# Ledger of designs, part 98: peptides against a protein of PDB entry 5ONS

Target 1, 181 residues: chain A of PDB entry 5ONS
Amino acid sequence: MFKKFDEKENVSNCIQLKTSVIKGIKNQLIEQFPGIEPWLNQIMPKKDPVKIVRCHEHIEILTVNGELLFFRQREGPFYPTLRLLHKYPFILPHQQVDKGAIKFVLSGANIMCPGLTSPGAKLYPAAVDTIVAIMAEGKQHALCVGVMKMSAEDIEKVNKGIGIENIHYLNDGLWHMKTYK

## One batch from the design tools (peptide; made by RFdiffusion4, then SolubleMPNN)

Design b2_p20_5_s3 (from b2_p20_5 with F18V E20K)
Fold by OpenDDE base, seed 4:
Structure b2_p20_5_s3 (fold): chain B 181 residues (1-181), chain A 20 residues (1-20)
Amino acid sequence: as target 1 above (181 residues)
Amino acid sequence: SEAEEILEEAEKEIPEPVEK
């Protein structure tokens, strides 16, 4: 989503959200990520304005006090930014790729099934379309936010093709967009 | 490797996570 993203070229505008809209978004976030509920007040304090940075290709980034928290495309599901995920690594289920897959993930490539079933990888139960944190063998912090394109069960059975779609990864255009006020 | 360099630079920007 952000492989060719540049803040100067791809950001259109920024709007401040109304209270009712914020409430709706918070409810959606809790629905998508139940584990975030106890933390949502410190992530999005009631006293702080919530903004959406509108970008090209119908991308919207949710921000509070300049921090980039979540993003979505075409008003679809919200994804956490890696920067938020690093603060709260438990808000997404994890999958772990092997060491050999790291360079490909960091190039924006989708995660192929063998990279999730090989020694050094760890594949956890997850349904299709689940948003997941992509961890790497021997690394502490998530490298990527992805979406399951196959269930974990099917990844193990088929073990061929795209297992997880790469949505946001370290050093992509969104990562380089550190803050926006 | 390039991947290692990217990770090293990224890690410098990552604070400690909140404890659950």
Scores: peptide ipSAE 0.364, ipTM 0.901, DockQ to the pose 0.921
Fold by OpenDDE base, seed 3:
Structure b2_p20_5_s3 (fold): chain B 181 residues (1-181), chain A 20 residues (1-20)
Amino acid sequence: as target 1 above (181 residues)
Amino acid sequence: SEAEEILEEAEKEIPEPVEK
């Protein structure tokens, strides 16, 4: 989603959200990520305005105090930014790729099944379309936010093709954006 | 490797996570 993204070229505008809209978004976030509920007031304090940065390709980034928190495309599900995920690593279920897959993930490539079934990988139960944090063998912090294109069960059984779609990864255009005020 | 260098630089920007 952000492989060729540049804030100077791909940001259109920024709007401040009304209270009613913010409430709706918070409810949606809790529905998508139930584990975030106890932390939501810390992430999005009531006293702080919530803004949406509108980008090309129908991408919207939710921000508070300039921090990039979540993003979505075409009114689809919200994804946490890696920067938010690093602060709250438990808000997504995890999958782990082997060391050999790291360079491909950081190039924006989708994650193939063998990279999730190899000895250095760890595959956890997850349904298709689940948003997941991609961890790597020997690394502490998430490298990528992805979406399961196959269930964990099918990845193990078929072990061929795209297992997880790469949505947002370290050193992509969104990562480099850092803040937006 | 380039990948390792990217990771090392990125990790320098990552603060400690909150404790659950």
Scores: peptide ipSAE 0.367, ipTM 0.901, DockQ to the pose 0.868
Fold by OpenDDE base, seed 2:
Parts: structure tokens; sequence; C-alpha cells
Structure b2_p20_5_s3 (fold): chain B 181 residues (1-181), chain A 20 residues (1-20)
């Protein structure tokens, strides 16, 4: 989503959201990520305005005090930014790729099934369309936010093709954006 | 490797996570 994203070229505008819209978004976030509920008031304090940064390709980034929190495309599901995920690593279920997969993840490539079934990988139960944090063997921090294109069970059984779609990864355009005031 | 270098540089920008 952000492989060729540049803040200067791909951001259109920024709008401040009304309270009713914010409430709706918070409810959606809790629905998508139940584990975030106890932390949501810390992440999005009521006193702080919530903004949407509108980008090309129908991308929207949810921000509070310049911090990039979540993003979506075409009003689909929200994804946490890696920066938020690094603060709250438990808000997504994890999958782990082996060391050899790191270079491909960081190039924006989708994650193939063999990279999730190898000895250095760890595949945890997850349904299709689950948003997941992509971890790497021997690394502490998530490298990528992805979406399960196959269930964990099917990844193990079929073990070929795209297991996880790469949505947002370290050193992509969103990562480099850092903040937006 | 280049990937490892990129990862190391990115990790410099990552603070410690909050404790659950």
Amino acid sequence: as target 1 above (181 residues)
Amino acid sequence: SEAEEILEEAEKEIPEPVEK
C-alpha cells in the first residue's frame, strides 16, 4: 500500500473529525481489535482532536496529536501503523517468518506459505482476512502489518502461494512519514 | 546483508513497548 508512497506527493489534505464520527471509529476499532479497548482512551484521549489525513489511492490515516495511529483504504478495515503496533504489540495476533524472509518483507513482497512453515517460522491459528503482525525469527519488533490470505490451517496443508498479504512494512512510505501535524 | 542493515536502522527508531 505504501511502497511508493511519499508524503509530499501523495497527501491531499487533513481534516478534523466531528465527535460523532470519532465515536463511530472508536467503536469500529474495538470491534476489529477487542484487546485495544482498555488502551483506547490512552491512544485517543477525549480531549485531543482526531484527524484524518487523506491520501491518494483512497488512503486515510487516523492521527492524534500528529501521531499516525491507524490507516484504511476505501473505507475498509482499519490497520494499525507499525509505530502504534510497536507501542502496543498485543493489539494484533502474530505470525513469524524465518530470517530468510526478512529481505522480501522489507521489499514489500507478499509472504509465501513456505516462509511461514519453515523451522524458523512460527504459524499461529488465524482465519482468512485476519490482520496480523509479522514478526521475524530472532527479532523483537514487528516488521510488517499483513492480512491472512489463507487460514493458518490451510497454509500448513497447502504450503504454496500467498499466505499473507503485505500491507505496511518497515521503511515504506508510511514508516518514513513518522508524524503529521 | 542489506536487509539486516535496513532492519537495524529502522529498529533505532522503535521505542520500548508499553507493558501489558
Scores: peptide ipSAE 0.364, ipTM 0.900, DockQ to the pose 0.830
Fold by OpenDDE base, seed 5:
Formats: structure tokens, sequence, C-alpha cells
Structure b2_p20_5_s3 (fold): chain B 181 residues (1-181), chain A 20 residues (1-20)
């Protein structure tokens, strides 16, 4: 989503949200990520304005105090930014790729099944369309936010094709954006 | 490798996570 993204070229405008809209978004976030509910007051304090950075390709980035928290495209689900995920690594279920897959993930490539079933990888139960944190063998922090394109069960059984779609990864355009005030 | 360097540089920007 952000392989060719640049803040200067791809940001259109920024809008401060009304209280009612913020409430709706918070409810949606809790629905998508139930585990975030106890932390949402810390992530999005009531006293702080919430803004949407509107970008090209119908991308929207949710921000608080300049921190990039979540993003979505069109009417799709919200994804946490890697920066938020690094603070709260438990808000997404994890999948782990092997060491060999790291360079491909960081190039924006989708994650193929063998990279999730090979030695060094760890595949955890997850349904299709689940948003997941992509961990790497021997690394502490998530490398990527992805979406399961196959269930974990099917990845193990079929073991070929795209297992997880790469949505946001370290060193992509969103990562380099860092903050927006 | 380039990938390793990217990871190392990126991790310098990552603070410790909050405890669940």
Amino acid sequence: as target 1 above (181 residues)
Amino acid sequence: SEAEEILEEAEKEIPEPVEK
C-alpha cells in the first residue's frame, strides 16, 4: 500500500474530526481489535484532537498529536501502523517468517506459504482476512502488517502461493512519514 | 546485507513496548 508512498506527493489534506466521528471510529477499532479496548484511552486520550490525513488512492491515516496510529483504504478495515504496533505489539495476532523471508518482506513482497511453514517460521491459527503482525525469526519487532490470504490451516496443507498479503512494512513510505502535525 | 541494515536502523527508532 505504501511502497511508492511519499508524504509530499501523496497527502492531500488533513481534517480534525468531530467528537461523534471519533466515537464511531473508536467503536470500530474495538470491534476490529477487541484487545485494544483497555488501551484506547491511552492511545487516543479524550483531551486530544483526532485527525485524519487524507491521501491519494483513498488512503486515510488516523493521527493523534502527530502520531500515526491507524490507516485504511476506501471502506476497508483499519490497520495499525507499525509504529503503534511496536508500542502495543499484542493488538494483532502474530505470524513469524523465517530469516530468509525478511529481505522479501522489506521489499514489499507478499509472504509465500513456504516462508511460513519452513524451519524458523511459526504459523499460528488465523482465518482468512485476519490482520496480522509479521514477526521474523530472531527479531523482536514486527517487520510488517499483513492480511491472511489463506487460513493458517490451508497454508500448512497447501503450502504454496500467497499466504499473507504485505500491507505495510518497515522502511516503506508510511514508515518514513513518522509523524504528521 | 541491505535487509539487515534496514532492520538495524529501523530498530533504533523503536522504543520499548508497553507491558500488557
Scores: peptide ipSAE 0.359, ipTM 0.898, DockQ to the pose 0.897

Design b2_p20_5_s4 (from b2_p20_5 with E4D E5K E13T F18V E20K)
Fold by OpenDDE base, seed 4:
Structure b2_p20_5_s4 (fold): chain B 181 residues (1-181), chain A 20 residues (1-20)
Amino acid sequence: as target 1 above (181 residues)
Amino acid sequence: SEADKILEEAEKTIPEPVEK
């Protein structure tokens, strides 16, 4: 989503959200990520305005106090930014790729099934379309936010093709934005 | 490797996570 993304070229405008819209978004976030509920007040304090940075290709980034928290495309599901995920690593279920897959993930490539079934990988139960944090063998922090294109069960059985779609990864265009006010 | 460099630079900007 952000492989060729540049803040200067791809950001259109920024709008401040009304209270009712914020409430709806918070409810959606809790629905998508139940584990975030106890933390949502410190992530999005009620006293702080919530903004959406509108980008090309129907991308929207949710921000509070300049911090990039979540993003979505075409009114689809929200994804946490890696920067938020690093602060709250438990808000997504994890999958772990082997060491050899790291360089491909960081190039924006989708995660292939063998990279999730190898000895250095760890594959946890997850349904198709689940948003997941991509961890890596021997690394502490998530490298990528992805979406399961196959269930964990099917990844294990079929063990070929795209297991997880790479949505947002370290050093992509969104990562380089850092903040936006 | 290039991947190692990316990770190294990224790690410099990542604070400790909150504890659940």
Scores: peptide ipSAE 0.455, ipTM 0.923, DockQ to the pose 0.904
Fold by OpenDDE base, seed 1:
Structure b2_p20_5_s4 (fold): chain B 181 residues (1-181), chain A 20 residues (1-20)
Amino acid sequence: as target 1 above (181 residues)
Amino acid sequence: SEADKILEEAEKTIPEPVEK
């Protein structure tokens, strides 16, 4: 989603959200990520304005105090930014790729099934369309936010093709954006 | 490797996670 993304070229505008809209978004976030509920007031304090950074390709980034928290495309599901995920690593279920897959993930490539079933990888139960944190063998921090294109069960059984779609990865355009005030 | 360098540079900007 952000392989060729540049803040200067791909951001259109930024709007401050009304209170009612913020409440709706918070409810959506809790529905998508139940584990975030106890932390949401810390992540999005009531006293702080919430903004949407509108980008090309129908991408919207939710921000508070310049921090990029979540993003979505075409009003689809919200994804946490890696920067938020690094602060709250438990808000997504995890999948772990083997060491050999790291370079491909960091190039924006989708995660192929063998990279999730090989020694060094760890594949956890997850349904299709689940948003997941992509971890890597021997690494502490998530490398990528992805979406399951196959269930974990099917990844193990079929073991070929795209297992997880790469949505946002370390050193992509969103990562380099860092803040937006 | 290039991947290792990318990770190293990125990690410099990642604070410690919140304790659950």
Scores: peptide ipSAE 0.414, ipTM 0.915, DockQ to the pose 0.885
Fold by OpenDDE base, seed 2:
Structure b2_p20_5_s4 (fold): chain B 181 residues (1-181), chain A 20 residues (1-20)
Amino acid sequence: as target 1 above (181 residues)
Amino acid sequence: SEADKILEEAEKTIPEPVEK
């Protein structure tokens, strides 16, 4: 989503959200990520304005105090930014790729099944369309936010093709954006 | 490798996570 993204070229505008809209978004976030509920008040304090940075290709980034928290495309599901995920690693279920897959993940490539079933990888139960944090063998922090294109069961059974779609990864355009005020 | 460099640079910008 952000492979060729540049803040200067791809941001259109920024709007401050109304209270009612914020409430709706918070409810949606809790629905998508139940584990975030106890933390949502400190992530999105009631006293702080919530903004949407509108980008090209129908990308929207949810921000509070300049921090990039979540993003979506075409009003689809929200994804946490890696920066938020690094602060709250538990808000997504994890999958771990092997050491050899790291370079491909960081190039924006989708994650193939063998990279999730090989030695050094760890595959955890997850349904299709689950948003997941992509960890890597021997690394502490998530490298990528992805979406399961196959269930964990099918990844193990079929073990070929795209297992996880790469949505947002370290050093992509969103990562480099850091903050937006 | 390039990947290692990217990871190293990224790590410099990642604060400690919140403890659950």
Scores: peptide ipSAE 0.461, ipTM 0.923, DockQ to the pose 0.890
Fold by OpenDDE base, seed 5:
Structure b2_p20_5_s4 (fold): chain B 181 residues (1-181), chain A 20 residues (1-20)
Amino acid sequence: as target 1 above (181 residues)
Amino acid sequence: SEADKILEEAEKTIPEPVEK
């Protein structure tokens, strides 16, 4: 989503959200990520304005105090930014790729099934379309936010093709954006 | 490698996570 993204070239505008819209978004975030509910007031304090950075290709980034928190495309689900995920690693279920897959993940490549079933990888139960944090063997922080294109069960059984779609990864255009005020 | 460099540079910018 952000492989060719540049803040100066791909941001269209920024709007401050009304209270009612913010409430709706918070409810949606809780529905998508139930574990975030106890933390949402810390992530999005009531006293702080919430903004949407509108980007090309119908990408929207949710921000508070300049921090990039979540993003979505069109009317799709919200994804946490890696920067938010690093602060709250538990808001997504995890999958772990082996060391060899790291370079491919960081190039924006989708995660193939063998990279999730090989030695050094760890595959945890997850349904299709689940948004997941991509961890790596021997690394502390998530490398990528992805979406399960196959269930964990099918990844293990079939063990070929795209297991997880790469949505947002370290050093992509969103990562380099850092903040927006 | 380039991947290692990316990871190292990224790590410098990542604060400590909150404790659940």
Scores: peptide ipSAE 0.404, ipTM 0.914, DockQ to the pose 0.905

Design b2_p20_6_s1 (from b2_p20_6 with Y2F R18L T20E)
Fold by OpenDDE base, seed 3:
Structure b2_p20_6_s1 (fold): chain B 181 residues (1-181), chain A 20 residues (1-20)
Amino acid sequence: as target 1 above (181 residues)
Amino acid sequence: SFDDVEFEENLAPDAPLLYE
């Protein structure tokens, strides 16, 4: 989603949200990520304005005090940014790729099934379309946010093709944006 | 390099993780 993203070229505008809209978004976030509820007032304090940065390709980024928190495309599900996920790693279920897959993930490549079933990888139960944090063998922090294109069960059984779609990864255009006020 | 990437501080170190 952000492989060719550049803040100067791909950001269209920024709007400040009304209180009622913010409440609606918070409810959506709790629905998607139930474990975030106790932390949501810390992540999005009531006293602080919430903004949407509108980008090309119908991408929207949710921000508070310039911090990039979540993003979505075409009013689909919200994804946490890697920066938020590093602060709150529990908001997504995890999958782990082997060491060999790291360089490909960091190039924006989708994650193939063998990179999730090989020695050094860890595959946890997850349904198709689940948003997941991609961990790496021997690393503490997530390197990617992805979407399951196959269930964990099918990845293990079939072990061919795209297991997880790469949505956002370390050093992509969103990562380099850092902040926006 | 992945090793040179600056990571954000974990603000919830004692919160339970879903997976390791």
Scores: peptide ipSAE 0.016, ipTM 0.485, DockQ to the pose 0.722
Fold by OpenDDE base, seed 4:
Structure b2_p20_6_s1 (fold): chain B 181 residues (1-181), chain A 20 residues (1-20)
Amino acid sequence: as target 1 above (181 residues)
Amino acid sequence: SFDDVEFEENLAPDAPLLYE
């Protein structure tokens, strides 16, 4: 989603959200990520304005105090940014790729099934279309946010093709945006 | 490489962690 993203070229505008819209978004976030509920007031304090940065290709980034929190495309599901996920790693279920897959993930490549079933990888139960944090063997922080293109069961069974779609990864255009006020 | 990526070493205090 952000492989060719540049803040200067791809950001269209920024709008401050009304209270009613913020409430709706918070409810959606809790629905998508139930574990975030106790932390949501810390992540999005009531006193702080919530903004949407509108980008090309119908990408929207949810921000508070310039911090990039979540993003979505075409009013689809929200994804946490890696920066938020590093602070709250429990927001998403995890999958772990082996060391060999790291360089490919960081190039924006989708995660292939063998990279999730090999020694050093860890595959946890997850349904198709689940948004997941991609962890790496021997690393503490997520390197990617992805979407399961197959269930964990099917990844193990078929063990061929795209297991997880790469949506956002370290050093992509969103990562380099850092903040937006 | 992954090791060259700079980010803040910050986890939410008292936050639940996923363990293996």
Scores: peptide ipSAE 0.022, ipTM 0.507, DockQ to the pose 0.489; fails the geometry check
Fold by OpenDDE base, seed 2:
Structure b2_p20_6_s1 (fold): chain B 181 residues (1-181), chain A 20 residues (1-20)
Amino acid sequence: as target 1 above (181 residues)
Amino acid sequence: SFDDVEFEENLAPDAPLLYE
């Protein structure tokens, strides 16, 4: 989603959200990520304005105090930014790729099944279309936010093709935004 | 490299890796 993204070229505008819209978004976030509920007032304090940074390709980034929290495309599901996920790693279920897959993930490539079934990888139960945090062998922090294109069961059984779609990864265009006010 | 990337402090290190 952000492989060719540049803040200077791809950001259109920034708007401050109304209270009713913020409430709707918070409810959606809790529905998508039930574990975030106890933390949501810390992440999105009631006293702080919530903004949407509107980008090209129908991308929207949710921000509070300049911090990039979540993003979506075409009114689809919200994804946490890697920066938020590093603070709150439990927001998403995890999958772990082997050491050899790291360079490909960091180039924006989708994650192939062998990179999830090999020694050094860890594959956890997850349904198709689940948003997941991609961990790396020997690393503490997620390197990617992805979407399961196959169930974990099918990844193990078939062990061929794209297991997880790469949505957002370290050093992509979104990562380099850092903050936006 | 991946090792050169800036990371945020983990505020909930004991939180579960997966939803229960």
Scores: peptide ipSAE 0.020, ipTM 0.526, DockQ to the pose 0.703
Fold by OpenDDE base, seed 1:
Structure b2_p20_6_s1 (fold): chain B 181 residues (1-181), chain A 20 residues (1-20)
Amino acid sequence: as target 1 above (181 residues)
Amino acid sequence: SFDDVEFEENLAPDAPLLYE
């Protein structure tokens, strides 16, 4: 989603949200990520304005005090930014790729099934279309936010093709955006 | 490289580090 993203070229505008809209978004976030509920007031304090940064290709980034928290495309599901996920690693279920897959993930490549079934990888139960944090063998922090294109069961059985779609990865255009006020 | 990336500080030290 952000492989060729540049803040200067791809941001259209920024809108401050009304309180009612913020409440709706918070409810959506809790629905998507139930474990975030106890933390949501810390992540999005009531006193702080919430903004949407509107980008090309129907991408929206939810921000508080310039911090990029979540993003979505075409009013689909929210994804946490890697920066938020590093602060709250429990927001997403995890999958782990082997060391060999790291360089490809960091180039924006989708994650192939063998990279999830090989020694050093860890494949956890997850349904198709689940948003997941991609961990790497021997690393503490997620390197990617992805979407399961196959169930974990099918990844193991078929062991061919795209297992997880790469949505957001370290050093992509969103990562380099850092903040937006 | 991956090792050169500056990571965000974990601001929730009492929260789970791994999804269970």
Scores: peptide ipSAE 0.025, ipTM 0.571, DockQ to the pose 0.726

Design b2_p20_6_s2 (from b2_p20_6 with Y2F A12V R18L T20E)
Fold by OpenDDE base, seed 2:
Structure b2_p20_6_s2 (fold): chain B 181 residues (1-181), chain A 20 residues (1-20)
Amino acid sequence: as target 1 above (181 residues)
Amino acid sequence: SFDDVEFEENLVPDAPLLYE
């Protein structure tokens, strides 16, 4: 989603949201990520304005105090940014790729099944279309946010093709935005 | 490389992970 993304070229505008819209978004976030509910008041304090950074390709980034929190495309599901996920690693279920897959993930490549079933990888139960944090063998922090294109069960059985779609990864265009006010 | 990336400090280090 952000492989060719540049803040100067791909950001259209920034809009401060009304209270009713913020409430709706918070409800959506809790529905998607039930574990975030106790933390949502510190992530999105009621006293702080919530903004949407509107980008090309129908991308929207949710921000509070300049911090990039979540993003979506075409009114689809919200994804946490890696920066938020590093602060709150429990927001998403995890999958772990082996060391050999790291360089490909960091180039924006989708995660192939063998990178999730090999020694050094860890595959955890997850349904198709689940948004997941991609961890790496021997690394503490998530390197990617992805979407399961196969169930964990099918990844193990079939063990070929795209297991997880790469949505956002370290050092992509979104990562390099850092903040936006 | 991945090792050169700057990371955010975990604000909730004791929060349970979904998977261990």
Scores: peptide ipSAE 0.018, ipTM 0.507, DockQ to the pose 0.686
Fold by OpenDDE base, seed 4:
Structure b2_p20_6_s2 (fold): chain B 181 residues (1-181), chain A 20 residues (1-20)
Amino acid sequence: as target 1 above (181 residues)
Amino acid sequence: SFDDVEFEENLVPDAPLLYE
């Protein structure tokens, strides 16, 4: 989603959200990520304005105090940014790729099944279309936010093709945006 | 390399972590 993203070229505008819209977004976030509920007031303090950075390709980035929190495309589901996920690693279910897959993930490549089933990888139960944090063997922080294109069960059984779609990865255009006020 | 990437090293203390 952000492989060719540049803040200067791809940001259209930024709007401050009304309270009612914020409430709706918070409810949606809790529905998508039930574990976030106890933390949501910390992530999105009531006193702080919530903004949407509108980008090309129908991308919207939810921000508070310039911090990039979540993003979506074409009114789809919200994804946490890696920066938020590093603070709250439990927001998403995890999958772990082996060391060999790291360089490909960081190039924006989709995660292939062998990178999730090999020694050094860890595959956890997850349904198709689940948004997941991609962890790396021997690393503390997530390197990617992805979407399961196969269930964990199917990844293990089939063990070929795209297991997880790469949505947002370290050093992509969103990562380099850092903050937006 | 992956090790050269700047990380946000601000984990929530005592937050649950997902591991096997």
Scores: peptide ipSAE 0.019, ipTM 0.509, DockQ to the pose 0.581
Fold by OpenDDE base, seed 3:
Structure b2_p20_6_s2 (fold): chain B 181 residues (1-181), chain A 20 residues (1-20)
Amino acid sequence: as target 1 above (181 residues)
Amino acid sequence: SFDDVEFEENLVPDAPLLYE
C-alpha cells in the first residue's frame, strides 16, 4: 500500500473530526481490536483533537497530536501503524517469518507460504482476511502489517503461493512519514 | 538521520534506534 508513497506527492488534505465521528471510530476500533479498549483513552485522549489525513488511492490515516495511529483504504478495516504496534504489540495476532524472508518482506514482497512453515518461522491459527503482525526470527519488533490470504491451516497444507499480503512494512512511505501536524 | 544509517546496517533495528 505504501511502497511508492511520498508525503509531498500523495497527501491531499487533513481534516479535524467532530466528536460524534470520533466516538464512532473508537467503537469500530474496539470491535476490530477488543484488547485495545483499556488503552484507548491513552492512545486517543479525550482532550486531544483527532484528525484524518486524506491521501491518494482513497487512503485515510488517523492521527492524534501528529502521531500516525491507524490507516484504512476505501473505508475498509483499520490497520495499526507499525509505530503504534511497536508500543502496543498485542493489538494484532502474530505470525513469524524465518530469517531468510526478512529481506523480501522489507522490500514490500508478499509473504510466501514456505517462509511461514520453515524452521525459524512460527505459524499461529488465523482465518483468511485476518489482519496480522509479521514478526521475524530473532527480532522483538514487528517488521510488517499484513492480511492472511489463506488460513493458517491451508498455509500448512498447501505450502505454496501467497500466504500473507504485505500491507505496511518498515522503511516504507508510511514509516518515513513519521508524524503529521 | 541516525536511524537511517542504522537501518542501512541492520535490516531490523531495535525500537530505540528507530525513534532517534
Scores: peptide ipSAE 0.038, ipTM 0.515, DockQ to the pose 0.066
Fold by OpenDDE base, seed 1:
Structure b2_p20_6_s2 (fold): chain B 181 residues (1-181), chain A 20 residues (1-20)
Amino acid sequence: as target 1 above (181 residues)
Amino acid sequence: SFDDVEFEENLVPDAPLLYE
């Protein structure tokens, strides 16, 4: 989603959200990520304005005090930014790729099934379309936010093709954006 | 089930520092 993203070229505008809209978004976030509820007032304090940065390709980034928190495309589900996910690792279920897959993921490549079934990888039960944090063998921080394109069961059985779509990865255009106020 | 993830608020370094 952000492989060719540049803040200067791909941001269209930024709007401050009304209180009612913020409340709706918070409810959506709790629905998607139930574990975030106790932390949501810390992540999005009531006193702080919430903004949406609108980008090309129907991408929207939710921000508070310039911090990039979540993003979505075409009013679909929200994804946490890696920067938020690093602070709150529990927001997403995890999948782990082996060491060999790291360089490819960091280039924006989709995660192939063998990178999830090999020694050093860890594959946990997940349905297709589940948003997941991609962890790497021997690393503490998620390197990617992805979407299951196959169930974990099918990844194990088929063991070829795209298992997880790479949505947002370390050092992509969103990562480089850092803040937007 | 997924591995347990302990919560901690982290200062996030730049990407290269995470994967040296």
Scores: peptide ipSAE 0.086, ipTM 0.601, DockQ to the pose 0.109

